# Peptides against a protein of PDB entry 6B4E, part 17

Target 1, 295 residues: chain A of PDB entry 6B4E
Amino acid sequence: TNFDKISKMFWHYKDKIAQIKQDIVLPIKKADVNVRNLLSRHKRKINPKFGQLTNSNQQLFKIQNELTQLINDTKGDSLAYHWILNFIAKAVVHQAETEVRVKPESALPLGKLTLYLLVQFPELQELFMARLVKKCPFVIGFTCEIDTEKGRQNMGWKRNNENKWEDNTSYDERMGGILSLFAIITRLQLPQEFITTTSHPFPIALSWHILARICNTPLNLITNTHFVILGSWWDAAAVQFLQAYGNQASKLLILIGEELTSRMAEKKYVGAARLRILLEAWQNNNMESFPEMSP

## One batch from the design tools (peptide; made by RFdiffusion4, then SolubleMPNN)

Design b2_p22_7_s4 (from b2_p22_7 with E2S A7E I8F E10K N13L)
Fold by OpenDDE base, seed 1:
Structure b2_p22_7_s4 (fold): chain B 295 residues (1-295), chain A 22 residues (1-22)
Amino acid sequence: as target 1 above (295 residues)
Amino acid sequence: SSEEVEEFLKEELEELEKLLES
């Protein structure tokens, strides 16, 4: 694992967030009133769509079509187009932080929707990845110390209005939710309409990177959160990961589930205990995945 | 190509195992 490369990627996306604010978000505030009105209307229409997802493919397709139309309405103005995509990127991540964190299986319809949009609107890819990395650096296997305020901020910790850090449970759950979404995206197949025309923007190999990079992370930087997100990833993608890489996947699952947890046993992390349970379930041929969506 | 990927992954796993053992 090249940690220098990972760090460079991390900071690249941090810079991208700043760029997005400067080049997309702020300029729209000065845009023509007609453009601002358009975006305001579209924002109001788009925002509830993510919460309208169910375990129904029919509902998914409906929402996909509706969002596609709404996004296409903005293509006449490049700035407006990028603004609406950035809004969507933020909304998707927000949905992961709120709904997926409490109902992990909801990552499946959300992930399918997101993957569709990422392919349909390629400009969304960088915007989305930047938002993901900012909110949950674990998606690229980045870890830093959290002994400093900046370290915590870099790792996606939030402060409230009183400048108090969120509690550990809240942080863990948010990270788990975001990682679940990303994991789902990596293990989903492209929609049939795109399979012959484009490559997967965030393929299963990115899941490999997450696991491998965490395994290579210095042990003194490993926290309960690492195990929590590994557990979230496991629920979301372990079955498909095994299908993709076979014996190599198995070895890596053993590394995170057995070896990494054992190495950190003295910490008695709750997340590690859960990961052990998942490992044991797998060893007993009882690995579960999220249920498939209905037609 | 598939074989090359498998070999690469194998090497990476071996490195990971060594790190966890140290």
Scores: peptide ipSAE 0.029, ipTM 0.688, DockQ to the pose 0.065
Fold by OpenDDE base, seed 2:
Structure b2_p22_7_s4 (fold): chain B 295 residues (1-295), chain A 22 residues (1-22)
Amino acid sequence: as target 1 above (295 residues)
Amino acid sequence: SSEEVEEFLKEELEELEKLLES
């Protein structure tokens, strides 16, 4: 694992967030009133769509079509188009932080929708990844110390209006929610209409990177959160990961489930205990995946 | 290519195993 490379990627996306604000968000505030009104209307129509997702593919397709139309309506103005995509990127991540956090299986329809949009609108990919890395650096296997304010900020910790850090449970759950979404995206097959024409923008190999990079992270930087997000990843993608990489996947799952947890046993992390339970379930041929969506 | 990716992942796994054993 090249941690310098990972660090460079992390800061690339941090810079991208700043660039988005400067080149997309702020300029729209000064744009023509008609453009602003259009975007306001579209924002109001787009935002509730993510909450309208269910375990139904029919409902998913309906929402995909509606969002596609709404996004296409903005293509005549490049700035408006990028603004809408950035809004969608933020909204999807927010949905992961709030809904997936409490209902992990909701990551499946959200992930399917997101993957569709990422392929249909390639410009969304950089915007989405930047938002993911900002909110949850674990998606690229980045870890730093959280002993400083800057360190906590880099790792996606939030402060309230009283400048108090969020509690550990809240942070863990948010990270788990975001990671669940990303994990789902990496293990999903492209929609049938794209399989022959497009490569997967965030393929299952990115899950490999997450696991491997966490395993190679200095032990003094490993926290309960690492195990929580590994557990979230496991629920979301372990079955498909094994299908993709076979014996090599098995070895890596054993490394995180057995070796990494053992190395950190003295910390008695709750997340690590759960990961061990998941490992044992797998060893007993009881590995579970999220239920497939209905037609 | 898919073959190149597979080889890369194998190398990464080997490196990971070595690091965990050290």
Scores: peptide ipSAE 0.030, ipTM 0.698, DockQ to the pose 0.085; fails the geometry check
Fold by OpenDDE base, seed 3:
Structure b2_p22_7_s4 (fold): chain B 295 residues (1-295), chain A 22 residues (1-22)
Amino acid sequence: as target 1 above (295 residues)
Amino acid sequence: SSEEVEEFLKEELEELEKLLES
């Protein structure tokens, strides 16, 4: 693992966020009133769609079509188009922070929707990844120290209006939610209409990178959060990961579930304990996956 | 190729294992 490259990638996306603000978000405020009105209306229509997802593929397809139409309506203006995609990127991540956080299995329909949009609208990919990395650097296996304010900020910690850091549980849960979504995306197959014409934008190999990079992270930087997000990843993608990489996947799962947890045993991390339970369940042939969606 | 990717991942895993043993 080349951590210098990972850091470079991290800062690339941080810069992208700044660029998005300067080149997309701020300029639209000065755009033509008709454009602003259009985007306002579309925003109001788009935002509820993510909460309307259920375990139904039929409902998913309906929402996909509706969103596609709404996004296409903005293509006449490049700035408007990118603005709406950026909005969607933010909304999806927000949904992961709120809904997936408390109901991990909801990552499946959300992930399917997101993957569809990522393929249908390629410009969403960089916007979405930038948002993911900003909110949850774990998606690229980035870790830094959190003993400083800047370090915590880089790792996606939030402060409230009183400049108080969020509690550890809240942070862990948010990170878990976001990581669950990303994990799901990496393990999903492309929609049938794209499978022969497009490469997967965030393939299962990215899950490999997450796990491997975390395992290679200096132990002094490993926190409970690392184990929490590994557990979230496990629930979301472990079965499919094993299917994809076979014995190599098994070795890596053992590394995170057994070796990494053992090395950090003295810390008595709750997340590590859960991950150990997941490992044991797997060893007893009781590995579970999210239920498939209904037709 | 798929084979090349597999080999790369294998190498990465081996390096990872070495690091964990240290």
Scores: peptide ipSAE 0.028, ipTM 0.689, DockQ to the pose 0.077; fails the geometry check
Fold by OpenDDE base, seed 5:
Structure b2_p22_7_s4 (fold): chain B 295 residues (1-295), chain A 22 residues (1-22)
Amino acid sequence: as target 1 above (295 residues)
Amino acid sequence: SSEEVEEFLKEELEELEKLLES
């Protein structure tokens, strides 16, 4: 694992966030009033759609169509188009932070919707990845020290209005939620209409990178959060990961579930304990996946 | 190719195993 490369990727996306603010978010505030009004209306229509998702494919397709139409309405103005996509990127990640964190299986419909949009609107891909990396650097296997304020900020820790850091549980849950979404996206098949025309924008190999990079992370940087997000990933994608890489996948699952947890046993991380339970379930032929969505 | 990917993954796993054993 080339950690310098990963670091460069991390900072690339951090810079991208700043660029988005400067070139998309701020300029729209000075745009024509009609454009601003259009975007305001669209924002209000788009935002609730993510909360309307259920474990129903029928509902998913309905929302896909509605969002597609709303986004297409902005294509006549490049700035407006990019603004609405950036809004969607933020909204999706926010949904992961709030809903998926408490109901991990909700990542499936959200992931399907997101993947559809990523393929339908390719410009969303960079915007979405930048937001993901900012909020949850684990998605690219980036880890830094959190002994400093800057380190914590880089790893996505939030402070409240009183400059108090969020508690560990809250951070863990948020990271788990975001990682669950990303994991789902990586293991989903492209929608039928795109299979022959488009490559997967975030393929299962990115899950491999997450696991491998975490395994290669210096042990002094490994925290409970690492195990929490690995557990979240496991629930979201382990079955499909095994299907994709077979014996090699098995080896990597053993590395994270057995070897990495053993190396960190002295820390008595709750997340590590859960990961071991998941490993044991797999060893007993009881690996579970999220239920398939209804018609 | 699928074969090339498999070879790459194998190498990565070997490196990971060595690191975890050290």
Scores: peptide ipSAE 0.028, ipTM 0.687, DockQ to the pose 0.071

## One batch from the design tools (peptide; made by RFdiffusion4, then SolubleMPNN)

Design b2_p23_3_s4
Fold by OpenDDE base, seed 3:
Order: sequence, then C-alpha cells, then structure tokens
Structure b2_p23_3_s4 (fold): chain B 295 residues (1-295), chain A 23 residues (1-23)
Amino acid sequence: as target 1 above (295 residues)
Amino acid sequence: SEEEKKKEEEIKKLIEELEEEIS
C-alpha cells in the first residue's frame, strides 16, 4: 500500500470540494433569478425522494424516473446542471448519515438509486466521490491521527454549536452508514440498460482497496471506527466480495476479522467484537446479506 | 514486543502480496 498516493488522492478530493464551492455553489447565488427559482423548486422536489425509497424495485424505478426527469430539466444550463448534481451528491451522503445509519439494509435501495444516477449522469461521479471522501475518508482507505483538531476534521469529525466534538458513537454510526452505502455501490451490478455500454464507476475492486489499506494502516492509527466500518462493509458486501475474488477474498476477510482484531484485542473495541461475531458466523456457514428487494 | 512487531510486518507483507495479485 502506497500511503503517499492515498494521501494525494485524499487531498485531491478535498481540493475538489473547494473547487465545487467556488465554481458551482457560489456562482449560482449570483445567477439569473429564473435559474435560482428553477433550482429551488427542483431542490424541494428532489430532496424528499431519497426518503421515499423502500425495499421495492417498483418504487425504486419510479423514483429513478422522477429524478431523471428533474435532473434533465436542468441540462439546458451547465451551471444549473452541475449544481443540482452536487445537491444530489450531498443529499445521498446525508441520507447515508441518517437513514442508513439506523437501518443499514436501506443502503441497498439507496445504493441502487445512486448507482443508476452515477451512470446516467457521469458528471455526478466526481461530485459524489469528493463528498464521500470529505465525510468519510475510509471510503478510500485514508486514515490519519485524530489527536489534533485538524486530524479529526480530516477524518470527518463534526463539532456542535458549543465547539464540542461529536461523541464516538455518533461518529462511528455516521461513518458506518456512509461506508455501507459505498460498499453496496461497489458490489451492485450495473442496471441492465448500462451493462454493455459503460463500465462500473465504483467497482468491487474499491472494496478490496478499503480492506487492504486498513490492514496496512499503522496499528497506532487504528480505532474503534475502523472496526465499525469494516463491520458495516461486511454486512453490505462480504458475500458478493467472496463471490468476486474467491480464495483471495477469504484471506482478506480472515485478516480483518481474525488477525487485525487480535492485534488490537487489548483495546477491547466494541466494533472489533462485532467483527469477530461476523467472522464466526461466516466460519459457521451463516454469512448473511441484506435481503433482496421485492419486485 | 518483538513478537508483535513481527506479526505486524507479516500482515503488511501479506496484504501487499494480495494487492499485487488482485491488481
């Protein structure tokens, strides 16, 4: 693992966030009133759609079509188009931080919707990835120390109005929610209409990178959060990961589930204990996946 | 401990090898 490369990638996306603000968000505030009104209306229509997702493919397809139409309505103005995509990127990540956080299986319909949009609107890909990395750098296997304010900020920690850091449980759950979404996206097949025309924008190989990079992370930087997000990843993608990489996948799952947890046993991390349970379930031929969506 | 360091290096090596194989 080349950590310098990962660091460069991390800062690339941090720069992208700054660029988005400068080139997309701020200019819209000064745009034509008609454009601002259009985007305001669309924002109001788009925002509730993510909460309308259920474990129903029919509902998913309905929402996909509705969002597609709403996004297409903005294509006549490049700035408006990019603004609405950036809004969607933020909204999807926010949904992961809230709904997926408390109901991990909701990552499946959200992930399917997101993957569809990522393929349908390729310009969403960089916007979405930048937002993911900002909020949850674990998605690219980036880790830094959190003993400093800057370190915590880089790792996506939030402060409240009293300038107090969020509690560990809240942070862990948010990271788990975001990582669940990303994991789901990496293991989903492209929609049928895109299989022959485009490559998967965030393929299962990115899951490999997450796991491998975490395993290679210096132990002094490993926290409970690492194990929490690994557990979230496991629930979301372990079955499909094994299908994709076979024996090599097994080795990596053993490394995170057995070896990494053992190395950190003295810390008594709750996340590590959960990961051990997942490993044990797998060893007993009881690896579970999220339920498939209904027709 | 020396044993712990050895295990850590072993894990790193193994992961690097796996990455090479999967790439």
Scores: peptide ipSAE 0.033, ipTM 0.688, DockQ to the pose 0.870
Fold by OpenDDE base, seed 1:
Structure b2_p23_3_s4 (fold): chain B 295 residues (1-295), chain A 23 residues (1-23)
Amino acid sequence: as target 1 above (295 residues)
Amino acid sequence: SEEEKKKEEEIKKLIEELEEEIS
């Protein structure tokens, strides 16, 4: 693992967030009133759609079609189009922070919807990835110290207007929710209509990178959060990961479940304990995945 | 400890080898 490369990637996306603000978000505030009104209406229509997701593929397809139409309505104005995609990127991540956080299995319908949109609207890919990295650097295996204010900010910690940091549990759960979504996306197959014409924008190899990079992270930077997000990843993608990479996947799962947890045993991290339970379940041929969606 | 350091290096090496095979 080249950590310098990972750091450069992290800062690339941080710069992208700044660029999005300057080139997309701020200019819309000065746009024609008709454009602003259009976007306001579309925003109101789009927001509820993510909460309307269920474990039904039929419902998913309905929402996909509705969102597709709403997004297409903005294509006449490039700035409006990019603004609505950026809005969607933010909304999806927010859904992961709130709903997936408390119901991890909801990552599946959300991930399917997101993957569809990422393929249907390729310009969403960079916008979405930038937002993911900003909110949860673990998605690219980036870790830095959190002993400083800047370090915590870089790792996606939030604080209120009184400069009070969120509690550890809240942070862990948010990171877990976001990573669950990303993990699901990486292990999903493209919709049938795209399989032969388009490459997967965030393939299963990105899950490999997450695990490997965390395993290679200096131990002094490993926190409970690392184990929490690994557990979230495990629930979301371990079965499919094993299917994709076979014996090599098995080796890496043992590394995170046994070796990494053992190396950090003195810390008595709750997340590490859970990860060991997941490992043991797998060793007992009881590895579980999220239920498949209904028709 | 030296033993812990050795184990850490072994894990890193193994991961690097795996990455090469998967890439």
Scores: peptide ipSAE 0.035, ipTM 0.677, DockQ to the pose 0.887; fails the geometry check
Fold by OpenDDE base, seed 4:
Structure b2_p23_3_s4 (fold): chain B 295 residues (1-295), chain A 23 residues (1-23)
Amino acid sequence: as target 1 above (295 residues)
Amino acid sequence: SEEEKKKEEEIKKLIEELEEEIS
C-alpha cells in the first residue's frame, strides 16, 4: 500500500471542498434573485426525494426521472448546475449518515439512485467523492491518528455546539452508514442504458482498496471504527466482492475477518467481534446480502 | 484477456503482501 498516494488523494479532496465553497457556494449567495429563487425551489423539491426511496425499483425510476428533470432545469446556468449537484452530493451523504446508519439495507436504493446520478451527471462525481472523503476518509482507506484535534477532524469527527466531540457510537454509526453507501455503489452494476457508453465511476476495485489499505494500516492506528466500517462493508458488498475476485477475495476476507481481528483481540472491540461473527457465518455458508429490490 | 490476467496477478501480489504484513 502506497500511503503517500492515499494521503495525496485525501488532501486533494480536502482542497476540493475548499474550492467548492469558494467557487460554487459563496458565489451563489451573490447571484441574482432569480437564480437564488430557482435554486431554493429546486432544493425544496429535491431534498425530500431521498426519503421517498423504497425497496421498489418502480419508485426508484420515478425519483430518478424527477431528479433528472430538476437538475436539467439548472443546466442553463453553469454555476447553478454545479450548485445543485453539490447540494445533491451533500444530501446523499447526509442520508447515509442518518438513514443508512440505522437501516443499512436502505443503502441499496440510495446507492442505485446515486450511481444513476453520477453517470447521468458526471460533474457530480468529484463533488460527491470530495464530500465522502471529508465525511468518511475510510472510503479511500485513509487513516490518521485521532489523538489530536486536527487528526479527529481529518477523520471526520464532529463537535457539538459545546465543542464536545461526538460519542464514539455516533461516530461509528455515521462512518458505517457512509461506508455502506459507498460499498453498495462499488458493487452495483451500471444501469443498462449506460453499460455500453461509460465505465463505472466507482468500481468494485475501490472496495478492494478499502480492505487492502485497512489491512496495511499500522495497528496502532486501528480503532473500533475500522472494524465497524468493515462490518458495514461486509453486509453491503461481501457477496459481490467474492463474485468479482473469487479466491483472492476470499483471502482478503479472511485477512480482515480472522487475522486483523486476532491481532487486535486484546482491545476487545465490539466491531471486531461482529466482524468475526460475519466471518463465521460465511464459513458456515450463510453469507447474506441485502434483499434485492422489487420490480 | 491479457488485461484480466494482469489484474489477477496484481491482486495476487497484493494479497501476498498483505499476508506477509499481517503474519
Scores: peptide ipSAE 0.036, ipTM 0.666, DockQ to the pose 0.083; fails the geometry check
Fold by OpenDDE base, seed 2:
Structure b2_p23_3_s4 (fold): chain B 295 residues (1-295), chain A 23 residues (1-23)
Amino acid sequence: as target 1 above (295 residues)
Amino acid sequence: SEEEKKKEEEIKKLIEELEEEIS
């Protein structure tokens, strides 16, 4: 693991967020009134769609089609198009922070929708990844110290209106929700219409990077959050990860489930305890996956 | 501690081996 490369990647996406604000968000405020009105209407129509997802593929396809039409309606203006995609990227991550954190299995329909949009609208990919890394650096296996304000900000910690940091439980749950979504995306197959023509934008190899980079993270930087997000990842993608990499996957799962937890045993992290339970369930041939969606 | 350093290096080597095998 090259941590310098990971750091460079992290800051690349931080810069991308700043660039998005400068080149997309701010210019729209000065755009023609007709464009602003269009985007306002589309925003209102798009925002509720993510909450309308169910465990139904039929409903998923309906939402996909509706969003596709709404996004295509903005393509006549490049700035408007990029603005609406950035809005979608933010909305998807927000859905992970709110819904997926409390109902992890909801990551499946959300992930399917997101993957479809990422392939259908390639310009969404960088916008989405930048938002993910900003909110949850764990998606690229980045970790830094949280002893400073800047360190906490870099790791996605939020402050309230009273300038107080969010509680540890809230942070852990948010990170778990976001990572669950990303994990699902990495393990999903491309929609049938794209399999032969397009490469997966965020393939299962990115899950490998998450696990490997966390395992190589200095132990003094490992927190309960690391184990929480590993548990979230496990629920979301462990079965498919084993299918993809076989024996190599098994070795890595043992490293995170047994070796990493053992090395951090003195900390008595609740997330580590849960991860150990997941490991034991797997060893007893009881590894579970999220339920598949209905037709 | 030196013991912790040793353990960290061991896991690093294991992960590097796995990465090479998947590449």
Scores: peptide ipSAE 0.035, ipTM 0.701, DockQ to the pose 0.844

Design b2_p23_5_s3
Fold by OpenDDE base, seed 2:
Formats: C-alpha cells, structure tokens, sequence
Structure b2_p23_5_s3 (fold): chain B 295 residues (1-295), chain A 23 residues (1-23)
C-alpha cells in the first residue's frame, strides 16, 4: 500500500470540495433570479425522493425517472447542472449518515439509485467522491491520527455548536452508514442498459483497496471505527466480494476477521467483536447478504 | 501469526498494484 498516494488522493478531494464551493455553490448565489428559483424548486422536489425509496425495484425505477427529468431540466445551464448534481451528491451522503445509519439494508435501494445517477450523469462521479472522502475517508482507505483537532476533522469528526466533538458511537454509526452505501455501490452490477456501453465507475476493486489499505494501516492508528466500518462493509458486500475474487477474497476476509482482530484484541473493541462474529458465521456457511429488492 | 500476517499483507499489496494497472 502506497500511503503517500492515498494521502495525495485524500487532499485532492479536499481541494475539490473547496473548488466546488468557489466555482459552483457561490456563483449560483449571484446567478439570475430565474435560475435560482428553478434550482430552489428542483431541490425541493429532489430531496424527498431519497426518503421515498423502498425495497421495490418498481419504486426505484419511478424515482430514477423522476430524478432524471429534474436533472435534465438543468442541462441547458452548465452551472445549474453542476449545482444540482452537487446537491444530489450531498443529499445522498446525508441519507447515508441518517437513514442507512439506522437501517443498513436501506443502502441497497439508495446504492442502486446512486449508481444509476453516477452512470447517467458522469459529472456526478467526482462530486460524489469528493463528498464521500470528506465525510468518510475510509472509502479510500485513508487513516490519520485523531489526537489533534485537524486529525479529527480530516477523519470526518463533527463538532456541535459548542465545539464539542460528537460521541464515539455517533461517529462510528455515521461512518458505518456512509461506508455501507459505498460498499453497496462497488458490488452492484451496472443497470442493464449500461452494461455494454459503460464501465463501472466504482467497481468492486475499490472494496479490495479499502480492506487491503486498512490491513496495511499502522496498528497504532487502528480504532474501533475501523472495525465498525469493516463490519458494515461485510454486511453490504462480503458475499459479492467472495464471488468476485474467490480464494483471494477469502484470504483478505480472514485477514481482517481473524488476524487484524487478534492483533487488536487487547483493545477490546466492540466493532472487532462483531467482526469476529461475522467471520464465524461465514465459517459456519451462514454468510448473509441484504435481501434482494422486490420487483 | 505475525509472520503469516506479513506474508498476506505483501500478497495484498501485490494484488493492489495489479488492480491499479487494470484501471
């Protein structure tokens, strides 16, 4: 694992966030009133759609079509188009932080919707990754120390209005929610209409990178959160990961489930205990995935 | 074991490098 490269990637996306603010968000505030009104109406229509997702493909397709129309309405103005995509990127990540956090299986319909949008609107890809990395650096296997304010900020920790850091449980759950979404996206097949014409924007190989990079992370930087997000990833993608990489996948799952947890046993991390349970379930031929969506 | 972990890490690094080339 080249950690220097990972760090450069991390800071690239941090810079992208700043660039988005300067080149997309702020300019819209000075845009024509008609454009601003259009975008205001569209964001009000778009935002509820993510909460309307169910475990139904029929409902998913309906929402996909509705969002596609709303986004297409903005294509005549490049700035408006990028603004609405950035809004969607933020909204999707927010949904992961809130809904997926408490209901991990909701990552499946959300992931399917997101993947569709990422392929349908390629400009969303960079915007989405930037938001993901900002909120949850684990998606690219980035880890730094959290002994400093800057370190915590870099790792996506939030402060409240009183400048108090969020509690560990809240942070762990948010990270787990975001990573669940990303994991789902990586293991999903492209929609049928895109399979022959487009490559997967965030393929299953990115899941491999997450796991491998965490395994190669210095042990002194490994926290309970690492195990929590690994567990979230496991629930979301382990079955498909094994299907994709076979024996090599098995080695990596054993590495995180047995070896990494054993190395950190003295810390008595709750996340590590859960990961061991997942490993044992797999060893007993009881590896589970999220239920498939209904028609 | 620690030795086994290091071996697996090395293998994973190699795989990661290969995956980078495929992109």
Amino acid sequence: as target 1 above (295 residues)
Amino acid sequence: SAAELEELKKELDEIEEELKKEK
Scores: peptide ipSAE 0.134, ipTM 0.730, DockQ to the pose 0.102
Fold by OpenDDE base, seed 1:
Structure b2_p23_5_s3 (fold): chain B 295 residues (1-295), chain A 23 residues (1-23)
Amino acid sequence: as target 1 above (295 residues)
Amino acid sequence: SAAELEELKKELDEIEEELKKEK
């Protein structure tokens, strides 16, 4: 694992976030009143759609179509188009931080919707990835120290208005939620209409990178959060990961579930304990995946 | 792709070797 490259990637997306603010978000404030009104209306229509997802594919397709129409309405103005995509990127990540956090299986419909949008609107890919990395750098296997304020900020820790950090549990759960979504996206197949014409924007190989990079992370930087997000990933994608890479996947799962947890045993991390339970379940031929969606 | 898989295998091997050395 080349950590210099990972760091470079991390900062690339951090810079992208700054660029988005300067080139997309701020300019819209000065845009024509008609454009601002359009975007305001569309924002109000789009935002509730993510909460309307269920375990129904029929409902998913309905929402996909509705969002597609709403997004297409903005294509006449490039700035408006990019603004609405950026809004969607933020909204999806927010949904992961809130809903997926407490109901991990909700990552499946959200992931399917997101993947569809990423393929249908390629400009969303960079916007979405930037937002993911900002909020949860674990998605690219980036880790830094959290003994400094800047380090914590880089790792996605939030502060309230009183400059107090969020509690560890809240942070862990948010990271788990975001990573669950990303993991789901990586293991999903493209919609039927795109399989022959488009490459997967975030393929299963990215899951491999997450696991491998965490395994190679210096032990002094490994925290409970690492194990929490690995557990979240496991629930979301382990079955499909094994299907994709076979014996090599198995070896990597053993590395994270047995070897990494053993090395950190002295820390008594709750996340590590859970990951061991997941490993044991797998060894007993009881690995579970999220339920498939209904028609 | 076959090339991607080979790269992933190499990465895994490197990880395994590193973990063995630290043990």
Scores: peptide ipSAE 0.029, ipTM 0.651, DockQ to the pose 0.867
Fold by OpenDDE base, seed 5:
Structure b2_p23_5_s3 (fold): chain B 295 residues (1-295), chain A 23 residues (1-23)
Amino acid sequence: as target 1 above (295 residues)
Amino acid sequence: SAAELEELKKELDEIEEELKKEK
């Protein structure tokens, strides 16, 4: 693992976030009142749709169509278009932080919707990835120390209005939620209408990178959160990962489930204990995936 | 074991590089 390269990727996306603020978010505040009003209306229509997802493909398709229309309505103004896409990127990640964290299986419909939008609107890809990396650096296998304020910030830790860090459980759950979403996206097939015309923007190989990079992370930087997000990933994508890479996937799953957990056993991480349970379930031919969506 | 982990890490690094080439 080339950690320098990963670090460069991390900072690339951090810089992208700053760029988005300067080039998209701030300029729109000075835009024509009609444009601002349009975007305000669209924001209000778009935001609730992510929470309206169910385990129903019919509902998914409905929301896909509605969002597509709403986004297309902004294409006449490039700044407005990019602003809406950035808003969507933020909203999707927020949904992962709030809903997926408590109901991981909800990542499936959210992931399907997101993947559709990423393909339908390619400009969303960079915006979305930047937001993901900012909020959850684990999506690219980035890890740094969290014994400093800057380190915690880089790893996506939040402070409240009183400048108090969020509790460990909250952080773990948020990271797990975001990672679940990303994991789902990586293991989903493209919608039928896109399979022959485009490549997958975030393919299953990105899941491989996450796992491998975590395994190669210096042990002194490994925390409970690493195991939590690995468990979240496991629930979201392990079955499909095995299907994709076969024996090599098995080696990596054993590496994270057995070797990494064993090496860190002295820490008695709750996340590690759960990951071992998942490993044992797999060894007993009881690896589970999220339920498929209904028609 | 620690030795086994190191060996697997090397293997995984190689696999990761191979996967990058396939893209």
Scores: peptide ipSAE 0.140, ipTM 0.717, DockQ to the pose 0.101
Fold by OpenDDE base, seed 4:
Structure b2_p23_5_s3 (fold): chain B 295 residues (1-295), chain A 23 residues (1-23)
Amino acid sequence: as target 1 above (295 residues)
Amino acid sequence: SAAELEELKKELDEIEEELKKEK
């Protein structure tokens, strides 16, 4: 694992966030009142759509169409278009932090919707990845020390209004929610209408990168969060990952589930214990995946 | 074992690099 390259990727997306603020978010505040009103109306219409997702493909397609129309309405103004995509990127990640956090299986409909939008609107890809990396750098296998304020910030830790860091459980759950969404996206097939025209923007290989990079992370940087997000990934994508890479996938699952957990046994991480349970379930031919969506 | 883990990590690194080329 080339950690220098990963670090460069991390900072690339951090810079992208700053660029988005300067070139998209701030300029809209100074835009024509009609544009601001349009975007305000669209924001109000778009926001509830993510919460309207169910385990129904019919409902998914309805929401996809509605969002597509709303986004297309902004294409006449490039700044407005990019603003609404950035808003969507933020909203999707927020949904992962809140809803997927408490109901991991909700990542499936959210992931399907997100993947559709990423393909339909390619400009969303960089905006979305930048937001993901900012909020959950685990999505690219980035890890740094969290002994400093800057380190914690880089790893996506939040402070409350009293400047107090969020508790470990809250952080772990948020990271798990975001990682679940990303894992789902990586293991989903493109919608039928796009298979012949476009490549997958975030393919299953990115799941490989996450696992491999975590396995190669210095042990002194491994925390309970690493095991929590690995467990979240496992629930979201392990079945499909095994289907994609076969024996090589099996080796990697054993590596994270058995070897990495064993190496960190002295820490008694709750996340590691859960990951071992998942490994044992797999060894007993009881690996589970999220329920498929209904027609 | 620790030795086995290191060997697997090296193998997986090679696989990871190959997967990057397929993108």
Scores: peptide ipSAE 0.031, ipTM 0.642, DockQ to the pose 0.101

